# Designs tried in a protein design run: peptides against a protein of PDB entry 4QMF. Part 3

Target 1, 175 residues: chain A of PDB entry 4QMF
Amino acid sequence: ESSFMTLFPKYRESYLKTIWNDVTRALDKHNIACVLDLVEGSMTVKTTRKTYDPAIILKARDLIKLLARSVPFPQAVKILQDDMACDVIKIGNFVTNKERFVKRRQRLVGPNGNTLKALELLTKCYILVQGNTVSAMGPFKGLKEVRRVVEDCMKNIHPIYHIKELMIKRELAKR

## One batch from the design tools (peptide; aimed at target 1 H158)

Design b1_p9_2_s1 (made by RFdiffusion4, then SolubleMPNN; from b1_p9_2 with I1V)
Fold by OpenDDE base, seed 1:
Structure b1_p9_2_s1 (fold): chain B 175 residues (1-175), chain A 9 residues (1-9)
Amino acid sequence: as target 1 above (175 residues)
Amino acid sequence: VEEALKELE
């Protein structure tokens, strides 16, 4: 039997309480048990004697990881699908200056969210920029691209450079 | 995507 735990920040508690029944229902379909601990501020998923697919516990682990990083349940629950992967990219440790951090993080979003939207479309990923992390869901190839763009952005390489590159590659692949 | 890029440039 396997179990995984993820801590979540206090500001996430109210939301997690409201959707936990939905989490439970989704995991019950796979005979995965789950626990929300409001005192510790943690989520736990566990295999049971009835768990048939041993691999689903890893997806359940990813589910609670995504939920802890502010991904909405209707999106996060898609991780339970076989063809869906995810990544949680830590961005808070690339720069020590808070203002520089905020500025570079904002570059990922861009004016009216257009930078992020373009990146999502090109990589075929869902992307959420929140706090000190960027959460992404999609195909593995797309996730690799997202991580590169996100990390490079925090290293002061503007996302527009990579977006243009991805666009060119996309056009070349169609021909 | 192209429209989004135009706004970023």
Scores: peptide ipSAE 0.037, ipTM 0.715, DockQ to the pose 0.684
OpenDDE base, seeds 2, 3, 4, 5: peptide ipSAE 0.035, 0.032, 0.032, 0.029; ipTM 0.712, 0.694, 0.700, 0.673; seed 4 fails the geometry check

Design b1_p9_2_s2 (made by RFdiffusion4, then SolubleMPNN; from b1_p9_2 with I1V E7N)
Fold by OpenDDE base, seed 1:
Structure b1_p9_2_s2 (fold): chain B 175 residues (1-175), chain A 9 residues (1-9)
Amino acid sequence: as target 1 above (175 residues)
Amino acid sequence: VEEALKNLE
């Protein structure tokens, strides 16, 4: 039997408590057990003797990982679908200066969230910028593109450059 | 969607 555990920040506790019954119900369909530990601040998923598909535990692992990084349950639960992949990109370690970090992170979002929206559309991914991580869900190709844009942004390459590149590639693919 | 993307140029 396999188990995975992830820690979550304190500010996420109230929300996780609220939706945990839904998490349990979703995982029960696959005979995956789950535990919310409010003292430790952790979520755990485990296979059971009744778990039929051994691979689903990896998706359950991804589910709690996404939830820990502020992805809403209705979106995060889609990870249990076979055709859905995810990535949690750590962005907090690229710069030491807090102000520089905030500025670069804001570039990912852009005015009124337009930069992020454009990136989501071009990559066909869901993207959430929160805290020190960027969570993404979608096709593997799109996820690879998202990670490149996000990491490059933290390395001071403006996302607009990549967005324009993706737009050009998209147009070429239509021809 | 395409129109929105064009506005980014």
Scores: peptide ipSAE 0.041, ipTM 0.728, DockQ to the pose 0.231
OpenDDE base, seeds 2, 3, 4, 5: peptide ipSAE 0.040, 0.041, 0.038, 0.036; ipTM 0.743, 0.735, 0.730, 0.728

Design b1_p9_2_s3 (made by RFdiffusion4, then SolubleMPNN; from b1_p9_2, 3 letters changed)
Fold by OpenDDE base, seed 4:
Structure b1_p9_2_s3 (fold): chain B 175 residues (1-175), chain A 9 residues (1-9)
Amino acid sequence: as target 1 above (175 residues)
Amino acid sequence: IEQAIKDLE
């Protein structure tokens, strides 16, 4: 039997309590057990003797990871689908100066969220910038691009550069 | 997508 645990920040507690029955129901379809520990501030998923697909526990692990990083349940639960992958990109360690960090993180979002929207469309990913992480869900190829753009942004390479590159690649692929 | 890029400039 396999199990995974993820800690979540205190500010997520109220939301997680609200949606936990939905989490349980989604995982029950796969015979994966789950526990929300409000004292410790943790989520746990584990296989049972009735778990049919051994790989689903890894997706359940990813589910609670996404939920811990503020991804809404209706989006996060899609990770249980076979064709869906995810990535949680840690961005808090690239810059020591807090103001510089905030500035570069904001570049990922852009004016009116347009930068982020463009990245989502080009990579066919869902992307959420929150705190010290960027959560992404989508095809593996798209996720690789997202990670590159996000990390480069924190290294002071403006996302618009990569967006232009992705647009060119997209146009070439249509031929 | 092109419009989204224009909005960034």
Scores: peptide ipSAE 0.042, ipTM 0.740, DockQ to the pose 0.584
OpenDDE base, seeds 1, 2, 3, 5: peptide ipSAE 0.042, 0.039, 0.039, 0.033; ipTM 0.737, 0.727, 0.733, 0.717

Design b1_p9_2_s4 (made by RFdiffusion4, then SolubleMPNN; from b1_p9_2, 3 letters changed)
Fold by OpenDDE base, seed 1:
Structure b1_p9_2_s4 (fold): chain B 175 residues (1-175), chain A 9 residues (1-9)
Amino acid sequence: as target 1 above (175 residues)
Amino acid sequence: VEQALKDLE
């Protein structure tokens, strides 16, 4: 039997408490057990003797990982689908200066969230910028593109450059 | 979607 545990920040506790019954119900369909530990601040998923598909535990692992990084449950639960992949990109370690970090992170979002929206559309991914991580869900190809854009942004390559590149590639693919 | 992308050009 396999188990995975992830820690979550304190500010996420109230929300996780609220939706944990829904998490349990979703995982019960696959006979995956789960535990919310409010003292430690952790979520755990485990296979059981009744777990039929051994691979589903990896998706359950991804589910709690996404939830820990502020992805809403209705979106995060989609990870249990076979065709859905995810990535949690750590962005907090690229720069030491807080102001520089905030500025570069804001570039990912852009005015009124337009930069992020464009990136989501071009990559066909869901993308959430929160804290020191960027969470993404979608096709593997799109996720690879998202990670490149996000990491390059933190390395001071503006997302607009990549967005324009993706737009050109998209147009070429239509022809 | 296409219109939104065009606005970024």
Scores: peptide ipSAE 0.033, ipTM 0.707, DockQ to the pose 0.223
OpenDDE base, seeds 2, 3, 4, 5: peptide ipSAE 0.032, 0.031, 0.033, 0.029; ipTM 0.719, 0.706, 0.705, 0.688

Design b1_p9_3 (made by RFdiffusion4)
Pose (drawn by RFdiffusion4):
Parts: C-alpha cells; sequence; structure tokens
Structure b1_p9_3 (pose): chain A 175 residues (1-175), chain P 9 residues (1-9)
C-alpha cells in the first residue's frame, strides 16, 4: 500500500549500488520492501502484507532521502531508531546568484569545516552540507536550532551570533 | 575563542 520514492544524483549511484544490499537488509528487519532503479536514478520504499508497524515507512522514507543527499549509510540507518529524527534543509531558493550562494554556504561550513563542526558540538546533531541541501540528524530541539542557523545563514545573517548564543547557553547550563 | 575566530571567517 504505502510507497514513497526519491531521486538521487548520478555521483551517488555507485555508492548506493554497492551498499544497497545492506539497505534492503536493514529494511528487512521491519519488513519494508525497497527497489533501486538505476535507469531512472531513484529509490523506492514500500510496505508489505507482513509489515508489523506501517508507520515506520516514514522513517524508511527519511532513510532513502538521507541516502540521496550523500549521507553515509552507517550514519543514515540511525533514523530507523526511536530517539532519532532528521531534517533535510533546502538552501537553493535563497539566492538567485550563484556566487553569493557559494559564499554563504561556504560561510556555513567555514575554514576546515570548523564552524560546521562547532554546530555539531553545540546542537548535538550530525550535519552534512551537500550541493543544495543541508542534512541534519539528532534531537528535535538541536534540529530546530540547526535549521534556524542554516536558514539564517543562507540569508546574510552571520552564524557567529548564533554560535556565541549557543555557547553562552551551554556554559549557563554547566553551572 | 578559537571557535569564535573561525566562525568570524
Amino acid sequence: as target 1 above (175 residues)
Amino acid sequence: SETLEDAAE
């Protein structure tokens, strides 16, 4: 009955093609069927007659969505867990110009990826920047903070204010 | 301090 599909770019195909057997196995634990269409360049997740809890299909949809945005499989299967939520942030329709987009996304990740790592430490979330999207995984509150930072960064508001605020909050909680 | 310096760039 329930079926969700997503598209993936070609540079991702090779990786998925070699790890797909691991995906259908992880999904087999929940009795969710999955197909990988190479010509179309898509992934599809479906519920079956023998699926225990159909709602997990939502998580399965998130899994393949994370896989379409260059999130590594070992990190991605965590979405099938309970205390895990995700958020794939679209950053494409903020800037019409290409140069400024790269400027703000590079500002998002920063030198040596430090500021991006700092966000991971402060929001307690896994964050990955790829092309037109920023994929995040972890606690709901930290996810809200990540979306807030990313969206406010793709708009010309620098991430330094946010990082400072989160640092102050963290030290206040330390007390 | 180092984190904020990196964030400033």

Design b1_p9_3_s1 (made by RFdiffusion4, then SolubleMPNN; from b1_p9_3, 5 letters changed)
Fold by OpenDDE base, seed 1:
Structure b1_p9_3_s1 (fold): chain B 175 residues (1-175), chain A 9 residues (1-9)
Amino acid sequence: as target 1 above (175 residues)
Amino acid sequence: DEILKSAEE
């Protein structure tokens, strides 16, 4: 039997309480058990004797990881699909200055979220910038690209450079 | 390109 636990921040508690029945229902289809611990501030998923596919526990692990990082349930639950992968990119440790961190994080989002939307379209990923992490869901190729852009942004390489590169690559692939 | 224009705004 396998079990995974993730902690979530206090501000996430109210939302998780609201959707936990939906989480339970989604995981029950795969005979994965789950527990929401409001005292510890944790989510746990575990296989049961009825779990048929042992690999699904890894996706359940990813589900609670995504939920802890503020991904909405209707999006996060898609991780249970075989063709869907995810990545949680820690961005809070690239710079120590809070103001610099906020500025670089904002570059990733861009005015009205347009930079982030462009990146989502080019990589075919869902991307959520929240707090000290960036959560992404999509194909492995796209996820690799997202991580590169996100980390480089925190290293003071503006996302527009990579967006231009991705656009060129896309056009070349169409030919 | 519309994507590039949006990203540069």
Scores: peptide ipSAE 0.044, ipTM 0.750, DockQ to the pose 0.573
OpenDDE base, seeds 2, 3, 4, 5: peptide ipSAE 0.043, 0.041, 0.043, 0.042; ipTM 0.749, 0.744, 0.750, 0.742

Design b1_p9_3_s2 (made by RFdiffusion4, then SolubleMPNN; from b1_p9_3, 5 letters changed)
Fold by OpenDDE base, seed 2:
Structure b1_p9_3_s2 (fold): chain B 175 residues (1-175), chain A 9 residues (1-9)
Amino acid sequence: as target 1 above (175 residues)
Amino acid sequence: DEILEAAEK
């Protein structure tokens, strides 16, 4: 039987406690067991003898990974759908200077979140910028695009460049 | 385009 464990930061504890019954119910539909360990600060998912789909445990792994990185449960639980993929992009190590890091991270979001919204629409992904990570959920093609834009942004390539490129590609595809 | 307009703000 397969088991996966993810640690979560202390500030997520209260939220995870609140939604854990919902997590349990969602995973029970697939006969995946789960445990929230408040002492260790971990979430665990495991197959059972009744688990039918062998691939669902990997989705369960992704679920707890997303929850650990501040993705809300109503969004994170969509990872259990067959057509949904995710990515957690670490952005904290691209820049050593804290102020520069904050500035580049803010570029991903943009004024009133407009840059991020544009990227979400173009890639058909959900995107959450939080702390030292960017979490994304959506089609695989879209996720690849998101990772490119996010990493390039941290490398000082402004997201607007990629957004314009994606817009042009979208218009061309309509012809 | 609403997307472009949003991104340019």
Scores: peptide ipSAE 0.049, ipTM 0.765, DockQ to the pose 0.511
OpenDDE base, seeds 1, 3, 4, 5: peptide ipSAE 0.048, 0.039, 0.042, 0.041; ipTM 0.766, 0.741, 0.753, 0.750

Design b1_p9_3_s3 (made by RFdiffusion4, then SolubleMPNN; from b1_p9_3, 5 letters changed)
Fold by OpenDDE base, seed 1:
Structure b1_p9_3_s3 (fold): chain B 175 residues (1-175), chain A 9 residues (1-9)
Amino acid sequence: as target 1 above (175 residues)
Amino acid sequence: DKILEDAEK
């Protein structure tokens, strides 16, 4: 039997407690067991003897990973769908200077979040930028595009360039 | 595994 555990930050505890019944219910549909450990600050998912699809445990793993990184449950639970994938992109290692890091991260979000919203629409992904991590959910192709844009942003390639490129590609694909 | 919290520190 397979088991995966993810630690979560203390500030996330109260929220996880409130939605854990929903997590349990969602995973029960797939005969995946789950445990919330408030002492350790961890979430665990496990296959059971009744688990029919062995691959679903990997999606359950992704679910708790997303929850630990502040993705809200109504969004995170979509990872259990067959056509949904996710990616957690670490952005904190690209730049050592904190000010430069903040500046580049802000470019990714853009004024009023408009840059990020545009990227979400073009890639058909959900994207959450927090701290040193970007969490994304969507089709695999879209996720690949998101990762490229995010990493390039941290490498000082402005996201607007990629957004324009994606727009052009989209228009060409319609023809 | 506490990536978000560590990142925000």
Scores: peptide ipSAE 0.020, ipTM 0.615, DockQ to the pose 0.029
OpenDDE base, seeds 2, 3, 4, 5: peptide ipSAE 0.019, 0.018, 0.020, 0.019; ipTM 0.607, 0.612, 0.629, 0.610

Design b1_p9_3_s4 (made by RFdiffusion4, then SolubleMPNN; from b1_p9_3, 5 letters changed)
Fold by OpenDDE base, seed 2:
Formats: structure tokens, C-alpha cells, sequence
Structure b1_p9_3_s4 (fold): chain B 175 residues (1-175), chain A 9 residues (1-9)
């Protein structure tokens, strides 16, 4: 039997407690067991003797990973769908200067979240910028594009450059 | 284009 565990930060505890019954119900449909450990601050998913699909445990692993990184349950649970993939991009180590980090992270979001919205539309992904990570969910092709834009942004390549490139590619694909 | 309008610096 396979088991995966992820730690979550203390500030997520209250939310995770609130939605854990929904997590349990979603995983029960696939005969995946789950445990919320409030003492350790961990979530665990495990196969059971009734687990039919061997791949679903990996999706369950991804589910708890997304939840640990502040993705809301109604969005995170979509990872259990066959056509949905995810990525958690660590952005906290690209820049040592805190102010520079904050500025570059803010560029991903942009005024009123417009830059992020544009990137979501172009890549067909959900994207959440939170703390030291960017969580993304969507098609694999879109996720690769998101990771490129996010990492380049932290390397001081402004997202607008990639957004323009993606727009041009989209228009060319319509012909 | 909604996307262009969203891509403000």
C-alpha cells in the first residue's frame, strides 16, 4: 500500500479542519483513506485494499500538496480529474533581498490581478500566488508555460514579455 | 482584447 504525507503551515489549520470532511468524501469515492494530524500539522493519503485505480493515489498526493499551499478546496479537488495536472513552483529562493522579492512577485499579479488573469486565460490554468510559492492547475502544456513565466519573472524578466509572446502564438494558431 | 487590457504594467 502507498502513502503520502505533506506538512502544512500553522495558518492553514483552521481552514483545513473546516473542509476535511469534504476532502474525505471526495477521496472515499476512490477508496483513498486520508488523515488530518493537527498535532504534527500534516495531511496523509493512503491506498486501501479497495483502491482500484493505482494512479489515483498520486492525484491524492497532489491534492494535499495544493491544500497545504493555500489552494481552496473547490479548486484543489479538481486535481482528481484525469485531464487535470498541477505544479507548485517555489519562488522564495530566486532573490535574497526581501523588497526585490516582493516587487517581482507583485509583477506576476499586476494591477488589480490583471497580469495574472491574462496569464491564466492564455495558458488555460488556474494560478495562485501565495507566500513563497505559485500553485498552478491545468493542462500540462499550460503548466509548462506558467512555470517559465513565473521563474523568469523572479529572474527579472517581466511577465508582459511572455504574455505578448503567448498572445501572438494564440493568434497564429487561429489561422 | 480583454487579454491586452489585462496586461497592464
Amino acid sequence: as target 1 above (175 residues)
Amino acid sequence: DEILESAEL
Scores: peptide ipSAE 0.036, ipTM 0.723, DockQ to the pose 0.519
OpenDDE base, seeds 1, 3, 4, 5: peptide ipSAE 0.035, 0.034, 0.034, 0.033; ipTM 0.723, 0.706, 0.718, 0.709

Design b1_p9_4 (made by RFdiffusion4)
Pose (drawn by RFdiffusion4):
Structure b1_p9_4 (pose): chain A 175 residues (1-175), chain P 9 residues (1-9)
Amino acid sequence: as target 1 above (175 residues)
Amino acid sequence: TLEELVEKI
């Protein structure tokens, strides 16, 4: 009955093609069927007659969505867990110009990816920047903070104020 | 600077 599909770019196809057997196996634990269409370049997840809890299909949808945005499989299967939520942030419709977009996304990730890593340490979330999206996984509160930082960064508000704020909050909690 | 702030983390 329930079926969700997503599209993926070609540079991702090879990786998925070799790890798809691991995906259907992880989904087989929940009795969710899945198909990889190479010509169309898409992934589909479906519920079956023998699925115990149909609501997990939402998580399965998130899994393939994470897989379409260059999130590694071992990190991605964690979405099938309970205390795990995700958020794939679209950053494409903030800037009409291409140079400024790259400037702000590069500002988002920063030198050696340090500021991006700093966000991972402060929001306690896994964060991955790829093309037009920023994929995040982890606690709901930290996810809200990540979306806030990313969205406010793609707008010309620098991430330094946010990182400082989160650092101060962390040290205040340390007391 | 942002780099100095990040190093503190």

Design b1_p9_4_s1 (made by RFdiffusion4, then SolubleMPNN; from b1_p9_4, 3 letters changed)
Fold by OpenDDE base, seed 4:
Structure b1_p9_4_s1 (fold): chain B 175 residues (1-175), chain A 9 residues (1-9)
Amino acid sequence: as target 1 above (175 residues)
Amino acid sequence: SLEELVKQI
């Protein structure tokens, strides 16, 4: 039997309590057990003797990871689908200066969220910028591009550069 | 559109 645990920050507790029955129901369909520990501030998923697909536990692991990083349940639960992958990109360690960090993180979002929306469209991913992480869900190819853009942004390469590149590639693929 | 979004960045 396999199990995975993730910790979540205190500010997520109220939300996680609210949706935990939905998490349980979604995982029950796959015979994956789950536990929300409010004292420790953790979520656990584990296989049972009735778990049919051994790979689903890895998706359950990803589910709780996404939930811990502020991804809403209706989006996060899509990770249980076979064609859906995810990535949680840690951005907090690229820059030591807090002001520089905030500035570069804000570039990922852009004016009115337009940068983020453009990236989502181009990569066919869902993307959430929160705290010291960027969570993304979508096809593997798209996730690779998201990670590149996000990390480069934290390295002071403006996302617009990659957006233009992705647009060109998209136009070329239509021919 | 995507193009409109990019112009606003």
Scores: peptide ipSAE 0.539, ipTM 0.952, DockQ to the pose 0.192
OpenDDE base, seeds 1, 2, 3, 5: peptide ipSAE 0.538, 0.538, 0.537, 0.536; ipTM 0.952, 0.952, 0.952, 0.952

Design b1_p9_4_s2 (made by RFdiffusion4, then SolubleMPNN; from b1_p9_4 with T1S V6I)
Fold by OpenDDE base, seed 4:
Structure b1_p9_4_s2 (fold): chain B 175 residues (1-175), chain A 9 residues (1-9)
Amino acid sequence: as target 1 above (175 residues)
Amino acid sequence: SLEELIEKI
């Protein structure tokens, strides 16, 4: 009835092959069918006649999207939970200069990943910076904050500025 | 802690 397909880069093939049985098992619980096409380099999810929750197909779509963007399965599969949302933020088009892009992307991670870890804690999100995308999983409010910080970073606003802002907001919310 | 992480940024 409903189906979604996503392409994945070649470097993900080996990993996806390794975990695909786990993907299948997770989706089978919801009567969602899935296909890994190694020739095309695609993942497909589809409803079946036994699919009970029509909304779960959208979560399955998000699952394969996350997997395609290097999110590990144990984290990505959490998207099937009702309280979990995700976002895949495209960052590759904000800057034309490759060196500037790399520099700004690295600012999201920071020294020893501390910037990213701080942002994860403040937003209650999982965040993965990979290639031309940032993948995030968590509550909707947190995801909005992550997107703002990520996009602004690519626009040359340092993440530390937003981290300070989020800290202030957090302290105010405790009162 | 969060504070410790921020100090390392």
Scores: peptide ipSAE 0.198, ipTM 0.867, DockQ to the pose 0.188
OpenDDE base, seeds 1, 2, 3, 5: peptide ipSAE 0.188, 0.186, 0.173, 0.123; ipTM 0.863, 0.861, 0.857, 0.824

Design b1_p9_4_s3 (made by RFdiffusion4, then SolubleMPNN; from b1_p9_4, 3 letters changed)
Fold by OpenDDE base, seed 4:
Structure b1_p9_4_s3 (fold): chain B 175 residues (1-175), chain A 9 residues (1-9)
Amino acid sequence: as target 1 above (175 residues)
Amino acid sequence: SLEELISKI
């Protein structure tokens, strides 16, 4: 039997407690067991003898990973769908200077969140910028593009340049 | 629209 565990930060505890019954219900449909450990601050998912799809445990792993990184349950649970993939991009180690980090992270969001929204539309992904990570959900192609934009942003390449590139590619694809 | 969003960033 397969098992995966993810630690979550303390500030997520209250939320996770609130939605854990929903997590359990969603995973029960797939005969995946789950445990919320408030002492350790962990989530665990496990196959059972009744698990019929061996691949679903990997999606369950991704679910708890997303939840640990502040993705809301109604969005995170979509990872259980066959056509949905995700990525958790660590951004905290690209820049040593805290002020520079904050500035570059803010560029991903942009004024009124417009940069992020544009990137979501162009990549057909959900994107959440939180703390030292960016969580994304969507098609593999879109996720690849998101990772590139996010990492390059932390390397001081402004997202607008990639957005322009993606726009051009989109227009070309319509022909 | 996408264009509108881009014009605002």
Scores: peptide ipSAE 0.209, ipTM 0.869, DockQ to the pose 0.190
OpenDDE base, seeds 1, 2, 3, 5: peptide ipSAE 0.201, 0.197, 0.191, 0.129; ipTM 0.867, 0.864, 0.861, 0.827; seed 1 fails the geometry check

Design b1_p9_4_s4 (made by RFdiffusion4, then SolubleMPNN; from b1_p9_4, 3 letters changed)
Fold by OpenDDE base, seed 4:
Structure b1_p9_4_s4 (fold): chain B 175 residues (1-175), chain A 9 residues (1-9)
Amino acid sequence: as target 1 above (175 residues)
Amino acid sequence: SLEELIKKI
């Protein structure tokens, strides 16, 4: 009835092959069918006649999207939970200069990943910076904050500025 | 802690 397909880069093939049985098992619980096409380099999810929850196909779509963008399965599969949302933020088009892009992307991570870890804690999100995308999983409010910080970073606003802002907001919310 | 992480940024 409903189906979604996503392409994945070649470097993900080996990993996806390794975990695909786990993907299948997770989706089978919801009567969602899935296909890994190694020739095309695609993942497909589709409803079946036994699919009970029509909304779960959208979560399955998000699952394969996350997997395609290097999110590990144990984290990505959490998207099937009702309380979990995700976002895949495309960052590759904000800057034309490659060196500037790399520099700004690295600011999101920071020294020893501390900037990213701080942002994860403040937003209650999982965040993965990989290639031309940032993948995030968590509550909707947190995801909005992550997107703002990520996009602004690519626009040359340092993440530390937003981290300070989020800290202030957090302290105010405790009162 | 969060504060410790921020100091390292």
Scores: peptide ipSAE 0.219, ipTM 0.871, DockQ to the pose 0.188
OpenDDE base, seeds 1, 2, 3, 5: peptide ipSAE 0.210, 0.207, 0.198, 0.214; ipTM 0.868, 0.866, 0.863, 0.869

Design b1_p9_5 (made by RFdiffusion4)
Pose (drawn by RFdiffusion4):
Formats: sequence, C-alpha cells, structure tokens
Structure b1_p9_5 (pose): chain A 175 residues (1-175), chain P 9 residues (1-9)
Amino acid sequence: as target 1 above (175 residues)
Amino acid sequence: SETLEDALE
C-alpha cells in the first residue's frame, strides 16, 4: 500500500549500488520492501502484507532521502531507531546568484570545516553539507537549532552570533 | 576563542 520514492544524482549511484544489499537487509528487519532503479536513478520504499508497524515507512522514506543526499549508510540507518529524527534542509532558493550561494554555503561550513564541526558539537547533531542541501540527524531541539543556523546563514546573517549564543547557553548549563 | 575565530573567517 504505502510507497515513497526519491531521486538521486548520478555521482551517488555507484555507492548506493554497492551498499544496496545492506539497505534491503536493514529494511528487511521491519519487513519494508525496497527497489533501486538505476535507469531512472531512483529509490523506492514500500510496505508489504507482513509489515508489523506501517508507520516505520516514514522512517524508511527518511532513510532513502538521506541516502540521496550523500549521507553515509552507517550514519543513515540510525534513522530507523526510535530516538532519532532527521531534517534535510533545502538551501537552493535563497540566492539567485551562484557566486553568493557558494560564498554563504562556504561560510556555513567554514575553514577546514571547523565551524560546521562546532555546530555538530553544540547542537549534538550530525550535519552534512552537500550541493543544494544540508542534512541533519539527531535530537529534535538540536535539529531546530541547526535549521535555524543554516537558514539564517543562507541569508546574510553570520553564524558567529549563533555559535556564541549556543556556547554561552552550554556554559550556563554547565554551572 | 579559537572556535569563534574560525567562525569569523
């Protein structure tokens, strides 16, 4: 009955093609069927007659969505867990110009990826920047904070204010 | 300090 599909770019195809057997196995634990269409370049997840809890299909949809945005499989299967939520942030429709987009996304990740790593440490979330999207995984509150930072960064508001604020909040909680 | 400097760059 329930079926969700997503598209993936070609540079991702090889990775998925070699790890797909691991995906259908992880999904087989929940009795969710899945198909990888190479010509169309898509992934599909479906519920079956023997699926125990159909709602997990939502998580399965998130899994393949994370897989379509260059999130590694070992990190991605965590979405099938309970205390895990995700958020794939679209950053394409903020800037019409291409140079400024790169400027603000590079500002998002920063030198040596440090500021991006700092966000991971402060929001306690896994964050991955890829092309037109920023994929995030972890606690719901930290996810809200990540979306806030990313969306406010793609708009010309620098992430330094946010990082400072979160650092102050963390030290206040340390007391 | 170092984290904020990196963030500023």

Design b1_p9_5_s1 (made by RFdiffusion4, then SolubleMPNN; from b1_p9_5, 5 letters changed)
Fold by OpenDDE base, seed 1:
Structure b1_p9_5_s1 (fold): chain B 175 residues (1-175), chain A 9 residues (1-9)
Amino acid sequence: as target 1 above (175 residues)
Amino acid sequence: DEILKAAEE
């Protein structure tokens, strides 16, 4: 049988405890077992003898990965759908200076979150910027675009450049 | 475009 484990930061513990029954219920529909270890600070998903679709374990892996990175359960659970993919982009290693890191991360979000909202609309993805990661959920094409914009932002390429590019591409596709 | 305007604010 297959199993996957993901560690989560301490600040997520209270939330994960609150929603774990919902996680269990969602995975039970697919006969995937799950364990929340509060001592280690880990989540585990496992196939069982009753698991019919072996591929669902990979989606369960993605579910706990998303939950560990602060994605709310009502959004994260959508990963169990066949047409939904995700990406967790590590952004903490692009810049050594903390202030520069925070500044570039803020560029991605923008004033009142408007830059990020624009990116979400253009890529048809859900995007959450939290800590040292950006979590995204959506179609593969959109996810590829999100990763490009996010990484380039951390490399000091302002997101507005890519947003303009995506807008032009969208207009061309409508014609 | 409303999206561009929002992103530039």
Scores: peptide ipSAE 0.056, ipTM 0.789, DockQ to the pose 0.581
OpenDDE base, seeds 2, 3, 4, 5: peptide ipSAE 0.055, 0.049, 0.049, 0.050; ipTM 0.786, 0.774, 0.775, 0.781

Design b1_p9_5_s2 (made by RFdiffusion4, then SolubleMPNN; from b1_p9_5, 5 letters changed)
Fold by OpenDDE base, seed 2:
Formats: structure tokens, C-alpha cells, sequence
Structure b1_p9_5_s2 (fold): chain B 175 residues (1-175), chain A 9 residues (1-9)
């Protein structure tokens, strides 16, 4: 039997407690067991003797990973769908200067979240910028594009450059 | 284009 565990930060505890019954119900449909450990601050998913699909445990692993990184349950649970993939991009180590980090992270979001919205539309992904990570969910092709834009942004390549490139590619694909 | 309008610096 396979088991995966992820730690979550203390500030997520209250939310995770609130939605854990929904997590349990979603995983029960696939005969995946789950445990919320409030003492350790961990979530665990495990196969059971009734687990039919061997791949679903990996999706369950991804589910708890997304939840640990502040993705809301109604969005995170979509990872259990066959056509949905995810990525958690660590952005906290690209820049040592805190102010520079904050500025570059803010560029991903942009005024009123417009830059992020544009990137979501172009890549067909959900994207959440939170703390030291960017969580993304969507098609694999879109996720690769998101990771490129996010990492380049932290390397001081402004997202607008990639957004323009993606727009041009989209228009060319319509012909 | 909604996307262009969203891509403000």
C-alpha cells in the first residue's frame, strides 16, 4: 500500500479542519483513506485494499500538496480529474533581498490581478500566488508555460514579455 | 482584447 504525507503551515489549520470532511468524501469515492494530524500539522493519503485505480493515489498526493499551499478546496479537488495536472513552483529562493522579492512577485499579479488573469486565460490554468510559492492547475502544456513565466519573472524578466509572446502564438494558431 | 487590457504594467 502507498502513502503520502505533506506538512502544512500553522495558518492553514483552521481552514483545513473546516473542509476535511469534504476532502474525505471526495477521496472515499476512490477508496483513498486520508488523515488530518493537527498535532504534527500534516495531511496523509493512503491506498486501501479497495483502491482500484493505482494512479489515483498520486492525484491524492497532489491534492494535499495544493491544500497545504493555500489552494481552496473547490479548486484543489479538481486535481482528481484525469485531464487535470498541477505544479507548485517555489519562488522564495530566486532573490535574497526581501523588497526585490516582493516587487517581482507583485509583477506576476499586476494591477488589480490583471497580469495574472491574462496569464491564466492564455495558458488555460488556474494560478495562485501565495507566500513563497505559485500553485498552478491545468493542462500540462499550460503548466509548462506558467512555470517559465513565473521563474523568469523572479529572474527579472517581466511577465508582459511572455504574455505578448503567448498572445501572438494564440493568434497564429487561429489561422 | 480583454487579454491586452489585462496586461497592464
Amino acid sequence: as target 1 above (175 residues)
Amino acid sequence: DEILESAEL
Scores: peptide ipSAE 0.036, ipTM 0.723, DockQ to the pose 0.499
OpenDDE base, seeds 1, 3, 4, 5: peptide ipSAE 0.035, 0.034, 0.034, 0.033; ipTM 0.723, 0.706, 0.718, 0.709

